Peptides against a protein of PDB entry 2MBZ. Designs and how they scored, part 13

Target 1, 143 residues: chain A of PDB entry 2MBZ
Amino acid sequence: GINLTPEEKFEVFGDFDPDQYEEEVRERWGNTDAYRQSKEKTASYTKEDWQRIQDEADELTRRFVALMDAGEPADSEGAMDAAEDHRQGIARNHYDCGYEMHTCLGEMYVSDERFTRNIDAAKPGLAAYMRDAILANAVRHTP

## One batch from the design tools (peptide; aimed at target 1 W29 S38 L105)

Design b2_p14_1_s2 (made by RFdiffusion4, then SolubleMPNN; from b2_p14_1, 5 letters changed)
Fold by OpenDDE base, seed 2:
Structure b2_p14_1_s2 (fold): chain B 143 residues (1-143), chain A 14 residues (1-14)
Amino acid sequence: as target 1 above (143 residues)
Amino acid sequence: SRAAGMLAFLSSYF
């Protein structure tokens, strides 16, 4: 699991405990390269690392919400750039994330109710918007 | 944080 003290976990994640998913994730994805890479990368993460990752995610969320509020299409340059940053963030922090992998993640955001509920807490329809932006970004980078 | 939930999945899923 995440090598943080209970106090550190609370400071970073609040009342949410990401380790609650450890067993399920291992059972479902334990044989994937992404899982292995993530475990290897995060094994050395400090509290500050986890906090940075969460801050990056929050910033990206705000960015997508702002795009939606502005009426920017999901295939706009701004939305696609945000999707690209999202992909790069995953690659940097967790596991290799090519464009096809990214599109699969985007689809998961709208097909897995747990993801959808979590993402749309920021703004209804955000998960779908992200999925569409991710797809558009993938298309423009793989013509 | 809503991002915390996403992190749990992003770090391990797929």
Scores: peptide ipSAE 0.096, ipTM 0.768, DockQ to the pose 0.512
OpenDDE base, seeds 1, 3, 4, 5: peptide ipSAE 0.095, 0.093, 0.094, 0.095; ipTM 0.766, 0.771, 0.767, 0.773; seed 4 fails the geometry check

Design b2_p14_1_s3 (made by RFdiffusion4, then SolubleMPNN; from b2_p14_1, 4 letters changed)
Fold by OpenDDE base, seed 1:
Structure b2_p14_1_s3 (fold): chain B 143 residues (1-143), chain A 14 residues (1-14)
Amino acid sequence: as target 1 above (143 residues)
Amino acid sequence: SRAAGALAFLGMYF
């Protein structure tokens, strides 16, 4: 439940309806601290907050795409830094996101075809690249 | 973005 009007939702998410996944999210995450934290944080989010989150995501996407286009490996400093920013963004906006959690998310990006399809819309193989970068970043921070 | 929206809810990030 995002507390935005239909008009605001359209402005922020376009044709994407986040509420269509509400039940599945609850089923998959409802018993986690992450879910609780996310619900608590986002309950007060305004349209501007959600838009900011979208903008951050878009910026990160562009960053990863640029790295791929440049031929930078997923375990490069640039890619791992992007992954770290991704993790921190999750922590800032939704829930405490440790490296283990982050790697789990990365695995989901390549195992759930819905994620893969949506992520790879920006660039084929982006989901896998992100997963690999996330893993590499987690490894370097878990010596 | 499409990816951001999907990530936000399916993946609990966004």
Scores: peptide ipSAE 0.105, ipTM 0.780, DockQ to the pose 0.472
OpenDDE base, seeds 2, 3, 4, 5: peptide ipSAE 0.108, 0.096, 0.102, 0.100; ipTM 0.781, 0.779, 0.773, 0.778; seed 2 fails the geometry check

Design b2_p14_1_s4 (made by RFdiffusion4, then SolubleMPNN; from b2_p14_1, 5 letters changed)
Fold by OpenDDE base, seed 3:
Structure b2_p14_1_s4 (fold): chain B 143 residues (1-143), chain A 14 residues (1-14)
Amino acid sequence: as target 1 above (143 residues)
Amino acid sequence: SAAAGALAFLGMYF
């Protein structure tokens, strides 16, 4: 699990306990390279690392919401750049994330209702917008 | 973000 004390976990995640998802994560992803890589990378993460990851995710969410509010299409340069940063963030923090993998993640965001609900908590339609931006970004990088 | 945290662990989301 996460190498943090209960106090540190509370400082970073608040009332959220990531350990409660260990079994489900293993069941869904345990046979993937992504899971292996993520476990290896995060094993050394400090409280500050986890906080940074949370902050980066929040910033990216705000960025996508701002693009939507501005009326920027999901295949705009701005949206595709945000998608690229999303991909790179995953690669940096968790596992190798190529454009094919990223596209698969985007599809999951709209096909798995739990993801859709959690993402759209920031703004209705955000999951679909992210998926479309992810796809557009993948296309422009693999013509 | 609680939502971001849940997604990060459940679906290996950034």
Scores: peptide ipSAE 0.130, ipTM 0.796, DockQ to the pose 0.412
OpenDDE base, seeds 1, 2, 4, 5: peptide ipSAE 0.106, 0.113, 0.111, 0.120; ipTM 0.783, 0.788, 0.785, 0.795; seed 5 fails the geometry check

Design b2_p14_2 (made by RFdiffusion4)
Pose (drawn by RFdiffusion4):
Structure b2_p14_2 (pose): chain A 143 residues (1-143), chain P 14 residues (1-14)
Amino acid sequence: as target 1 above (143 residues)
Amino acid sequence: AAAAAHAYYAAAAA
């Protein structure tokens, strides 16, 4: 998958070691079909591909988090769009985490506080803010 | 780090 050195993972993922949990991840749910399509795509991903996503993800925080500061709702245009922006980003980066699938991530993320702590490292409650943004975004698209 | 973690989780989950 990532097949990176501790140094690269640092320069890329920062102080986050996903490899150590690589096989641990499937322990949680290890039953998804999208993962299959993703592994095929992440089979050769390099540090650049992985770094590209990080710099991209950092940008997601400032805007999302900045929206929180202004006190605007998550189902807001800017917020939901930010959610649609997240979808295409994580989808094109692995296989195509569809809307319905993108939502599965939103709440299965609140369950494991390991993700939240690592994800909220930017700010608490961001996970909830995004889920609703993604959920609402999926609704305005859902037939 | 958090952003990278998110990206990896997305890859590992999907």

Design b2_p14_2_s1 (made by RFdiffusion4, then SolubleMPNN; from b2_p14_2, 11 letters changed)
Fold by OpenDDE base, seed 5:
Structure b2_p14_2_s1 (fold): chain B 143 residues (1-143), chain A 14 residues (1-14)
Amino acid sequence: as target 1 above (143 residues)
Amino acid sequence: SHAGALGALAGLFF
């Protein structure tokens, strides 16, 4: 799991405890390479590492929201670039994330109501917007 | 942030 003290976890994640989903995560992804890679990479993460990851996610969220507010389509260069940065962030911090994997994640954001609700807390429709941007980015990078 | 929650739910952080 996440090797932080209860106080550190609170500082980074607030009232949310990611470890409460460990069983479900193992059931859904425990036999995947992504799960293994994530466990290996994050095993050495400090509080500062986790905070950086949270900050990066917040920045990306703000970026997508700004694009939506500006009326930019999800398949615009701006939205696709944001999706690419998202993919690269996953690859850097957690596990190898190709375009197919990224697309699968995007679909999960709109098919799992828990994800949709959490994402759309920033702006209604954000999950769908991200999914569409992720898909568009994958398409433009497919020869 | 919501990143931790989403990552945990997915089983694969982002």
Scores: peptide ipSAE 0.201, ipTM 0.835, DockQ to the pose 0.406
OpenDDE base, seeds 1, 2, 3, 4: peptide ipSAE 0.202, 0.195, 0.173, 0.172; ipTM 0.834, 0.834, 0.828, 0.823; seed 1 fails the geometry check

Design b2_p14_2_s2 (made by RFdiffusion4, then SolubleMPNN; from b2_p14_2, 11 letters changed)
Fold by OpenDDE base, seed 2:
Structure b2_p14_2_s2 (fold): chain B 143 residues (1-143), chain A 14 residues (1-14)
Amino acid sequence: as target 1 above (143 residues)
Amino acid sequence: SHAGALGALAGLLF
């Protein structure tokens, strides 16, 4: 799991405890390269690393919400660029994330109610918007 | 602080 003190975990994640999902993640993804890479990368992460990751996620959320509020289509350049930054962020922080993997994650955001509720807490329909942007970005990079 | 909406759930799969 995440190697932080209880206080550090609270500072970074608040009431959310990612370790509660460790067993489920291992059962679902434990045999994937993504899981292995993520465990290897995050094993050395400090509180500051995790905080940075949370800040990046918050920034991306605000960016997508702003795009939706502006009425930008999910296949707009702005939305696709945000999706690309999301993909690259995953690649840097967690595991190699190609466009196929990224689209798979996008589908999970709308098919797993837990993800949908969590994401849509920022704005209703955000998960679907992200999924569509992720798909559009993948298409434009896979001619 | 509060966990981000995107990165909170899954832990490994953001």
Scores: peptide ipSAE 0.182, ipTM 0.817, DockQ to the pose 0.404
OpenDDE base, seeds 1, 3, 4, 5: peptide ipSAE 0.183, 0.157, 0.174, 0.146; ipTM 0.824, 0.819, 0.813, 0.813; seeds 1, 4 fail the geometry check

Design b2_p14_2_s3 (made by RFdiffusion4, then SolubleMPNN; from b2_p14_2, 13 letters changed)
Fold by OpenDDE base, seed 5:
Structure b2_p14_2_s3 (fold): chain B 143 residues (1-143), chain A 14 residues (1-14)
Amino acid sequence: as target 1 above (143 residues)
Amino acid sequence: SHAGFLGALSMLLF
């Protein structure tokens, strides 16, 4: 798991408790390479590492929200670039994430109501916008 | 930090 004290977890993640999903994640993904890679990479993460990951996520969220507010389509260069940065961020921090895997994640964001609710907390429709941008980015890289 | 983005992904990553 995350090797942070309860106080450090609160400082980084706030009111969100990632440990509440540990058992379900193990049941659903425990036998996948992604799960193994993520556990291996994050085992040595410090509070500062997790904070950096949070900051990256916040920045990406702000980018998508700004694109939506500006009326930019999800298949715009800006939206697709944000999707690409999202994919690369997953690859750096957690596990190898190809375009097929990324599109599967995008579909999960709109099909699992828990993901949708958490993502749309920043802006209604953000999950769907991300899914569309992820798909568009995958298409442009796999013609 | 609103942590919404990473929070959602934690259902897969954590």
Scores: peptide ipSAE 0.138, ipTM 0.788, DockQ to the pose 0.355
OpenDDE base, seeds 1, 2, 3, 4: peptide ipSAE 0.132, 0.131, 0.122, 0.132; ipTM 0.796, 0.787, 0.795, 0.799; seed 1 fails the geometry check

Design b2_p14_2_s4 (made by RFdiffusion4, then SolubleMPNN; from b2_p14_2, 13 letters changed)
Fold by OpenDDE base, seed 5:
Structure b2_p14_2_s4 (fold): chain B 143 residues (1-143), chain A 14 residues (1-14)
Amino acid sequence: as target 1 above (143 residues)
Amino acid sequence: SHGGFLGALAGLLF
C-alpha cells in the first residue's frame, strides 16, 4: 500500500482512503504489467510525491473544465493536448501508458458509475468529455 | 482531490 502515516494520508487525500480499493484493484489488475510497474514505482513515493500527483490531477481537471466552458469540442487540438498530457502523466507517475491503454481508461471513466460520479463532481459530462478527448488523441497519434 | 480515487481504481493513476 501507500507508505504514509494516517496523518499524512489525511493531509493528502482527506476523507478519501485509497487503501479501500486495494482488494478490488488487485482482483481486476493484479496480473497486469501496469499493476506491477505502479507498485514498484510508487513504493518509494513520499508524502510530497503523492501531493504532487493530486495537484497535477486537479490542474488537469481545471483544464478540461475550462475547455468545456469555452465550448471547445472534445476532438479539438486543445482537448487532445490535454488528453496527451494526461497520458504522459500516467506514464511518469505510475506505469507505461500507450494509447490503447489510455482509451481503455477513458472507457472506464464512463462505464464505471463510481468514476463517472467522481469525475463529474467537477462538471457534469466531464467524464464523457475526457473519454472523447482521449479517443481523439489516440486516433491522431495512430499512423 | 479526486485524483486519488481515480488513481486507485485505475491501478494508481489519474
Scores: peptide ipSAE 0.191, ipTM 0.819, DockQ to the pose 0.427
OpenDDE base, seeds 1, 2, 3, 4: peptide ipSAE 0.184, 0.190, 0.172, 0.188; ipTM 0.819, 0.816, 0.816, 0.817; seed 3 fails the geometry check

Design b2_p14_3 (made by RFdiffusion4)
Pose (drawn by RFdiffusion4):
Structure b2_p14_3 (pose): chain A 143 residues (1-143), chain P 14 residues (1-14)
Amino acid sequence: as target 1 above (143 residues)
Amino acid sequence: SRFAGALAFAAKFF
């Protein structure tokens, strides 16, 4: 998958070692189909592809988090769009985490506080803010 | 960042 060195993972993922939990991830749910399509796509991903996503993800925080500061609701245009932005980003980066699938991530994320702590490292409650943004975004699209 | 890494890694499985 990532097949990176500890140094690269640092320069890329920062102080986050996902490889250690590589096989551990399927332990949680290891039952998804999209993961199958993703592994095929993450089969050769390099540090650049992985770094490209990080720098991209960092941008997601400032805007999302900035929206929180202004005190605007997550189902807001800017927030939901930010959610739609997240979808295409994580979808085109692995296979195509559809809307319904993108939502599965939103709540299954709140369950394991390991993700939240690592995700919220930017700010607490961000996970909840995004889920609703993504959930609402999926609604305005859902027939 | 750790945030971004966690996100990219999670997205791999979704």

Design b2_p14_3_s1 (made by RFdiffusion4, then SolubleMPNN; from b2_p14_3, 5 letters changed)
Fold by OpenDDE base, seed 5:
Structure b2_p14_3_s1 (fold): chain B 143 residues (1-143), chain A 14 residues (1-14)
Amino acid sequence: as target 1 above (143 residues)
Amino acid sequence: STMAGALAFLGTFF
């Protein structure tokens, strides 16, 4: 799991503990390259590294919410750029994330109610908006 | 965060 003390975990993640899902993750994804890559990359992460990842996620959330509040379509340049940054962030921090993988993640965000509830806590419909932006971004990058 | 929490749900990997 995440190599942080309970105190550090609370400071970074608050009441959310990702390690509570470790068993389910291993069952569903344990044999994938993504799982292996993420384990290898994050093994050396410090509290500061995890905090940076949280900050990046918060910033991206704010961007998507602002786009929605402004009425920008999910296939707008702004929304697609946010989706691209999301993809690149996953690649930088966790595992290789191509456009096909990214679209699969987007579908999961709306098909798994646990993801949907968590994402939509920032704004109702955010998960669906992200999914649509991810799809649009993938399309524009497909020759 | 909501985004990080969602990603971390499936092990901080997805």
Scores: peptide ipSAE 0.110, ipTM 0.797, DockQ to the pose 0.474
OpenDDE base, seeds 1, 2, 3, 4: peptide ipSAE 0.100, 0.098, 0.101, 0.097; ipTM 0.790, 0.793, 0.791, 0.789; seeds 1, 4 fail the geometry check

Design b2_p14_3_s2 (made by RFdiffusion4, then SolubleMPNN; from b2_p14_3, 5 letters changed)
Fold by OpenDDE base, seed 3:
Structure b2_p14_3_s2 (fold): chain B 143 residues (1-143), chain A 14 residues (1-14)
Amino acid sequence: as target 1 above (143 residues)
Amino acid sequence: SRTAGALAFLGMYF
């Protein structure tokens, strides 16, 4: 799994234990190119790399929450830009993430209660907002 | 955060 000590894992992920989902991830995605790419990329990741990924995710969350608080529609330029940054972050850190893949991830955020609960911890409805922004961003980039 | 963790792993990174 992740090449971090238990202490480092706690420092980076806190109460979340990524190892808890390792088997499920392998069962669901183990035969995909995305899984292979992710394993290859993350094999060399340090604590600092994982921390950076967490920081990027936190920043993105803050952006979406701010957009919601401002009343910006999920298909606004600001929301779509945040969705694009999210997609690019996945592509940079884990695996090639096209717009179709991104929309599938967005749908998962609202269909899997574990994701929904985790995301909405920042703000109720955030998962749905992200999903809608992801869809809108995909549409504008796929004429 | 724990949000990033769940997204990163369960959905195979977000």
Scores: peptide ipSAE 0.116, ipTM 0.788, DockQ to the pose 0.492
OpenDDE base, seeds 1, 2, 4, 5: peptide ipSAE 0.109, 0.111, 0.105, 0.107; ipTM 0.787, 0.783, 0.776, 0.779; seeds 1, 4, 5 fail the geometry check

Design b2_p14_3_s3 (made by RFdiffusion4, then SolubleMPNN; from b2_p14_3, 7 letters changed)
Fold by OpenDDE base, seed 1:
Structure b2_p14_3_s3 (fold): chain B 143 residues (1-143), chain A 14 residues (1-14)
Amino acid sequence: as target 1 above (143 residues)
Amino acid sequence: SMMGGALAFLGSYF
């Protein structure tokens, strides 16, 4: 689990409780390298680390929303760059995230209603937009 | 936090 006090968890995640998903995550990904790497990296994370991760996610969200509002296609350079930054953020904070893994995550964003709901809270259709941008970014990096 | 929190633990993927 996350090495934070209940108070710290509230400060960082608000009403979201990551511990509620620990068992499911273990069941689904417990035998993967990604899970192992994530557990190893996050074991030493402080409140400040988790807050930074949240801030990065929020910034990325705003960036994608701005792209959508501007009418930029999901396969635009701007959208693909945002997707690339997303992939790199995962790599820095959690686990090695190649383009194949990233596309799998993108698909999960639109196939798992829980992800879709949480992502689209920022803007309807954001999950689909992100998925499309992730795919486009993967394609351009695998010529 | 909407994306970050959900992505962090619904899949351990941000």
Scores: peptide ipSAE 0.116, ipTM 0.786, DockQ to the pose 0.489
OpenDDE base, seeds 2, 3, 4, 5: peptide ipSAE 0.100, 0.092, 0.089, 0.102; ipTM 0.782, 0.778, 0.774, 0.784; seed 4 fails the geometry check

Design b2_p14_3_s4 (made by RFdiffusion4, then SolubleMPNN; from b2_p14_3, 6 letters changed)
Fold by OpenDDE base, seed 4:
Structure b2_p14_3_s4 (fold): chain B 143 residues (1-143), chain A 14 residues (1-14)
Amino acid sequence: as target 1 above (143 residues)
Amino acid sequence: STMAGALAFLGSYF
């Protein structure tokens, strides 16, 4: 689990408790390289590290919402660049995230209603927009 | 953060 005090967890995550999903994550992904890499990387993370990750996610959310509000297609340069930054952020913070893995994550965002609901809380359709941008970004970076 | 929460939904792994 995340090695923060209860107070630190509240300061960083607020009412959201990521540890409540530990068992499900282990059941679904415990045998993957991604899981092992993430456990290894995050084991040393401080409150500052987790806060940075949250801030990066917030910034990305605002960026995608702004693109949608501006009417930019999900396969626009702006949307694909945002998707690329998302992929790179996962790679830096958690595990090696290739384009195939990223597209799988994007599909999960629209197929798992829990993800869809959480993401679309910022803007209806955001999860689908992200999925499409992720796919477009993957396509432009693959033969 | 909605996206932060969504990512953390998988125990901050995805």
Scores: peptide ipSAE 0.110, ipTM 0.787, DockQ to the pose 0.458
OpenDDE base, seeds 1, 2, 3, 5: peptide ipSAE 0.112, 0.108, 0.094, 0.107; ipTM 0.788, 0.789, 0.785, 0.788; seeds 1, 5 fail the geometry check

Design b2_p14_4 (made by RFdiffusion4)
Pose (drawn by RFdiffusion4):
Structure b2_p14_4 (pose): chain A 143 residues (1-143), chain P 14 residues (1-14)
Amino acid sequence: as target 1 above (143 residues)
Amino acid sequence: LRAAGALAFAAAAF
């Protein structure tokens, strides 16, 4: 998958070691189909592809988090769009985490506080803010 | 980066 050195993972993922949990991840659910399509895609991903996502993800926080500061609701245009923006980003980065699938991530994220702590490292409650943004975004698209 | 890394890794898991 990532097949990176501790140094690269630092320069790329920062102080986050996903490889140590690589096989641990499937322990949680390890039953998804999209993971199959993703592994095929992430089979050769390099530090650049992985860094490209980080710098991209960092940008997601400022805007999302900035929206929180202004006190605007998550189902807001800017917030939901930010959610649609997140979808295409994580989808084109692995296979295509569809809307319905993108939502599965939103709540299954709140369950494991390991993800939240690592994700909220930017700010608390961001996970909830994004889920609703993604959930609402999926609704305005859902037939 | 850590937050972004967690996100990228989670996305890879899905």

Design b2_p14_4_s1 (made by RFdiffusion4, then SolubleMPNN; from b2_p14_4, 4 letters changed)
Fold by OpenDDE base, seed 1:
Structure b2_p14_4_s1 (fold): chain B 143 residues (1-143), chain A 14 residues (1-14)
Amino acid sequence: as target 1 above (143 residues)
Amino acid sequence: KTAAGALAFLGAAF
């Protein structure tokens, strides 16, 4: 698990308790390379590392929201670039994230109510927008 | 904060 104290976990993740999903994550992905890579990478993460990950995610969320507010299509260069940064962020922090994996994640964002609710907390429809941008970005990189 | 942490652990990553 995460090598942070309960206090540090609260400071970084707030009311979210990552441990509550450990069993489900293991059940869903425990036999994948992604899971192994993530466990290996995150095992050495400090509080500052986790905070950086949260900050990056928050920034990306704001970026997508701004694109939506500006009326930019999900397949615009701006939205696709945001999706690419999203994919690269996953690759840096957790596991190798190819375009197929990324599109699968995007689809999960709209098919799993928990993801949809959590993402759309920033803006209604954000999960769908991200999914569409992720798909568009994958398409442009898969001729 | 956003649901970044929840996304990371519920769905492997953000």
Scores: peptide ipSAE 0.101, ipTM 0.779, DockQ to the pose 0.454
OpenDDE base, seeds 2, 3, 4, 5: peptide ipSAE 0.100, 0.086, 0.098, 0.100; ipTM 0.776, 0.774, 0.777, 0.780; seeds 4, 5 fail the geometry check

Design b2_p14_4_s2 (made by RFdiffusion4, then SolubleMPNN; from b2_p14_4, 5 letters changed)
Fold by OpenDDE base, seed 2:
Structure b2_p14_4_s2 (fold): chain B 143 residues (1-143), chain A 14 residues (1-14)
Amino acid sequence: as target 1 above (143 residues)
Amino acid sequence: KKAAGALAFLGASF
């Protein structure tokens, strides 16, 4: 699990405890390379590392919301660039994330209601917007 | 945190 004190976990994640899903994650994803890579990378993460990851996620959320508010299509250059940064962030912090993997994640965001609810807390329809941007970005990078 | 949900299932933020 995440190697933080209860106080540190609260500061970074608030009332949400990621470790509550550890067993479910292992059952569903434990045999994947993504799971192994994530465990290896995050094993050494400090509180500051986790906080940085959360800050990056928050910034990306704000960026997508701003695009939606501006009326930019999910397949606009701005939205696709945000999707690319999202993909690269996953690759840097957690596991190898090619365009196929990224599109699968996008689909999960709209098919798993737990993800949809968490994402759409920032703005209704955000998960679908992200999924569409992720797909568009993948298409433009696979000519 | 909204990103914590993604971490829970995939070890990655969304």
Scores: peptide ipSAE 0.081, ipTM 0.769, DockQ to the pose 0.375
OpenDDE base, seeds 1, 3, 4, 5: peptide ipSAE 0.079, 0.070, 0.076, 0.081; ipTM 0.769, 0.755, 0.760, 0.769

Design b2_p14_4_s3 (made by RFdiffusion4, then SolubleMPNN; from b2_p14_4, 4 letters changed)
Fold by OpenDDE base, seed 2:
Formats: sequence, structure tokens, C-alpha cells
Structure b2_p14_4_s3 (fold): chain B 143 residues (1-143), chain A 14 residues (1-14)
Amino acid sequence: as target 1 above (143 residues)
Amino acid sequence: RRAAGALAFLGASF
């Protein structure tokens, strides 16, 4: 799991406890290469690494919200660029994330209510917007 | 409550 003290976990994740999902994650994803890669990569992560990951996610969230507030469609260049950065962030921090995998994640964001609720906490409809941007980005990169 | 990072496998994190 996350190799942080309880205090460090609180500082980085607040009231979100990633350890509570470990069993479910293993059940759903334990046989995938992505899971293996993530376990191997994150095993060496420090508090600073996890904090950076959270900061990157927060920045991306702000970026998508700004696009939505500006009325930019999810298939706009700006939204697709944000989706690409999201994909690359996953690749750097967790596991190889191709466009097909990314599209699958996007669908999960709107089909799993836990993800939807968590994402839409920043702005209603954000999960759907991200899903659409992810799909559009995948299409433009797989001609 | 802090926003979740790109923890794609975690139930509520993206």
C-alpha cells in the first residue's frame, strides 16, 4: 500500500484513505499489467512524490473547470490537450496508459458513481466533460 | 476534503 505514516497520509490525502480500496483494487485489477506496474512504481514513492501527484491532479482539475467555464467544447484543442496531459501523467506516475486504456478510464469516470461523485465535486458534469475530452484526444491521436 | 490524484485504481480517485 501507500508507505506513509498516518500523519503523512492525512497531509497528502486528507479524508481520503486509499488503503480502504486495496482489496477491491486487487480484486478488480490484480491480474492486469497496469496493476503490476503501479505497484512496482509506487513502492518507492515518498510523501513528496504523492504530494506532487496530488498537485498535478489539482492543476488538471482547475484546467478542465476553466475550460468548461469558458464554454469550450470537450473536443476543443484546449480540452484535448488537457486530456493528453492527464494521460501522460498517468503514464509517468502509475502505468503505461495508451489511448485505448485512457478511453476506458474515461468511461469509468462516468459509470462508477464513486469516481463521478469525486470528480464532480469540483464542478457538476466534469466527469462527463473529461470522458468526452479523453475520447476526442484518443481519436485525434489514432488516425 | 482534498481532491484525489491520478490514482486510477483507487475507488474514488482518478
Scores: peptide ipSAE 0.089, ipTM 0.773, DockQ to the pose 0.325
OpenDDE base, seeds 1, 3, 4, 5: peptide ipSAE 0.083, 0.083, 0.083, 0.086; ipTM 0.774, 0.770, 0.773, 0.773; seed 4 fails the geometry check

Design b2_p14_4_s4 (made by RFdiffusion4, then SolubleMPNN; from b2_p14_4, 5 letters changed)
Fold by OpenDDE base, seed 2:
Structure b2_p14_4_s4 (fold): chain B 143 residues (1-143), chain A 14 residues (1-14)
Amino acid sequence: as target 1 above (143 residues)
Amino acid sequence: KTAAGALAFLGASF
């Protein structure tokens, strides 16, 4: 799992305990390349690395919320750019994330209640907005 | 603090 002390984990993730999902993740995705890549990349991550990843996610969340508050449609250039940055962030930090993979993740955000609840904590409907932006971004990059 | 990291494999973290 994540090689941090309990104190470090609390500082980075707060009440969210990623270790709670380790067994489920292994059962569902343990035989995928994405899982292997993620385990290899994150094996060397320090507290500072995890904190950076969390900061990037928080920034992206604020960006999407701002777009929603401004009334920008999910297929706007701004929303699609945010979705692209999300995809690239996953690719950089965890595993190769093509547009098909990204759209699958977007669908998971609205179909898995745990993801939906976590994402929508920032703003109701954010998960659906992200899913739509992810799909739109994928479409524009695969004409 | 809410965990919002792009850890797609984590059940509740996107």
Scores: peptide ipSAE 0.090, ipTM 0.773, DockQ to the pose 0.333
OpenDDE base, seeds 1, 3, 4, 5: peptide ipSAE 0.087, 0.082, 0.084, 0.086; ipTM 0.774, 0.769, 0.773, 0.772

Design b2_p14_5 (made by RFdiffusion4)
Pose (drawn by RFdiffusion4):
Structure b2_p14_5 (pose): chain A 143 residues (1-143), chain P 14 residues (1-14)
Amino acid sequence: as target 1 above (143 residues)
Amino acid sequence: SRFAGAHAFAAMAF
C-alpha cells in the first residue's frame, strides 16, 4: 500500500504511523467492498501521492474549523459543500467513496476514539461537524 | 500531518 519509510511517513503523514495498524484496520470491520477497489488503487501509491493528500487534508481543516469559529451550522452551504469537497477528495484518492459510502465513514469514525484523537488533533468535534455536513450533502443529492 | 495521515489512511480503508 503505502510502502514508505518511517522518515517519509513523517515527512508525509507527520507523527502518524498508519502502517503499524495496516493489518489492524481490517480487524475493525475488514468486511467492506470499497477497500477492495482501494487496495488496487493504493497498490502503487507513493509518498508524493500520499503527501499530496495531506497538504490537501490540511486545507480542509482551516476552512472547516474556520466555519466552526464563525458559529455557522454544519448543514450550511459552505459546510455541506466542504463536505462534498471532502467526498470527491477521498473518493478520487482511492476508488470513489460514494455518498452513501462517504457517510459510513462519518459515523464509524466517531465510534473509535483513536481516529477522532488523530483526526481532532486539529480540533475537538470536527468529526461530528463533517459527518453532518456530509450527511446533509448526501441528502440534497439523494433522490 | 497526523490529521491528514489518519484521514488518508481511513480513506484507503473505505

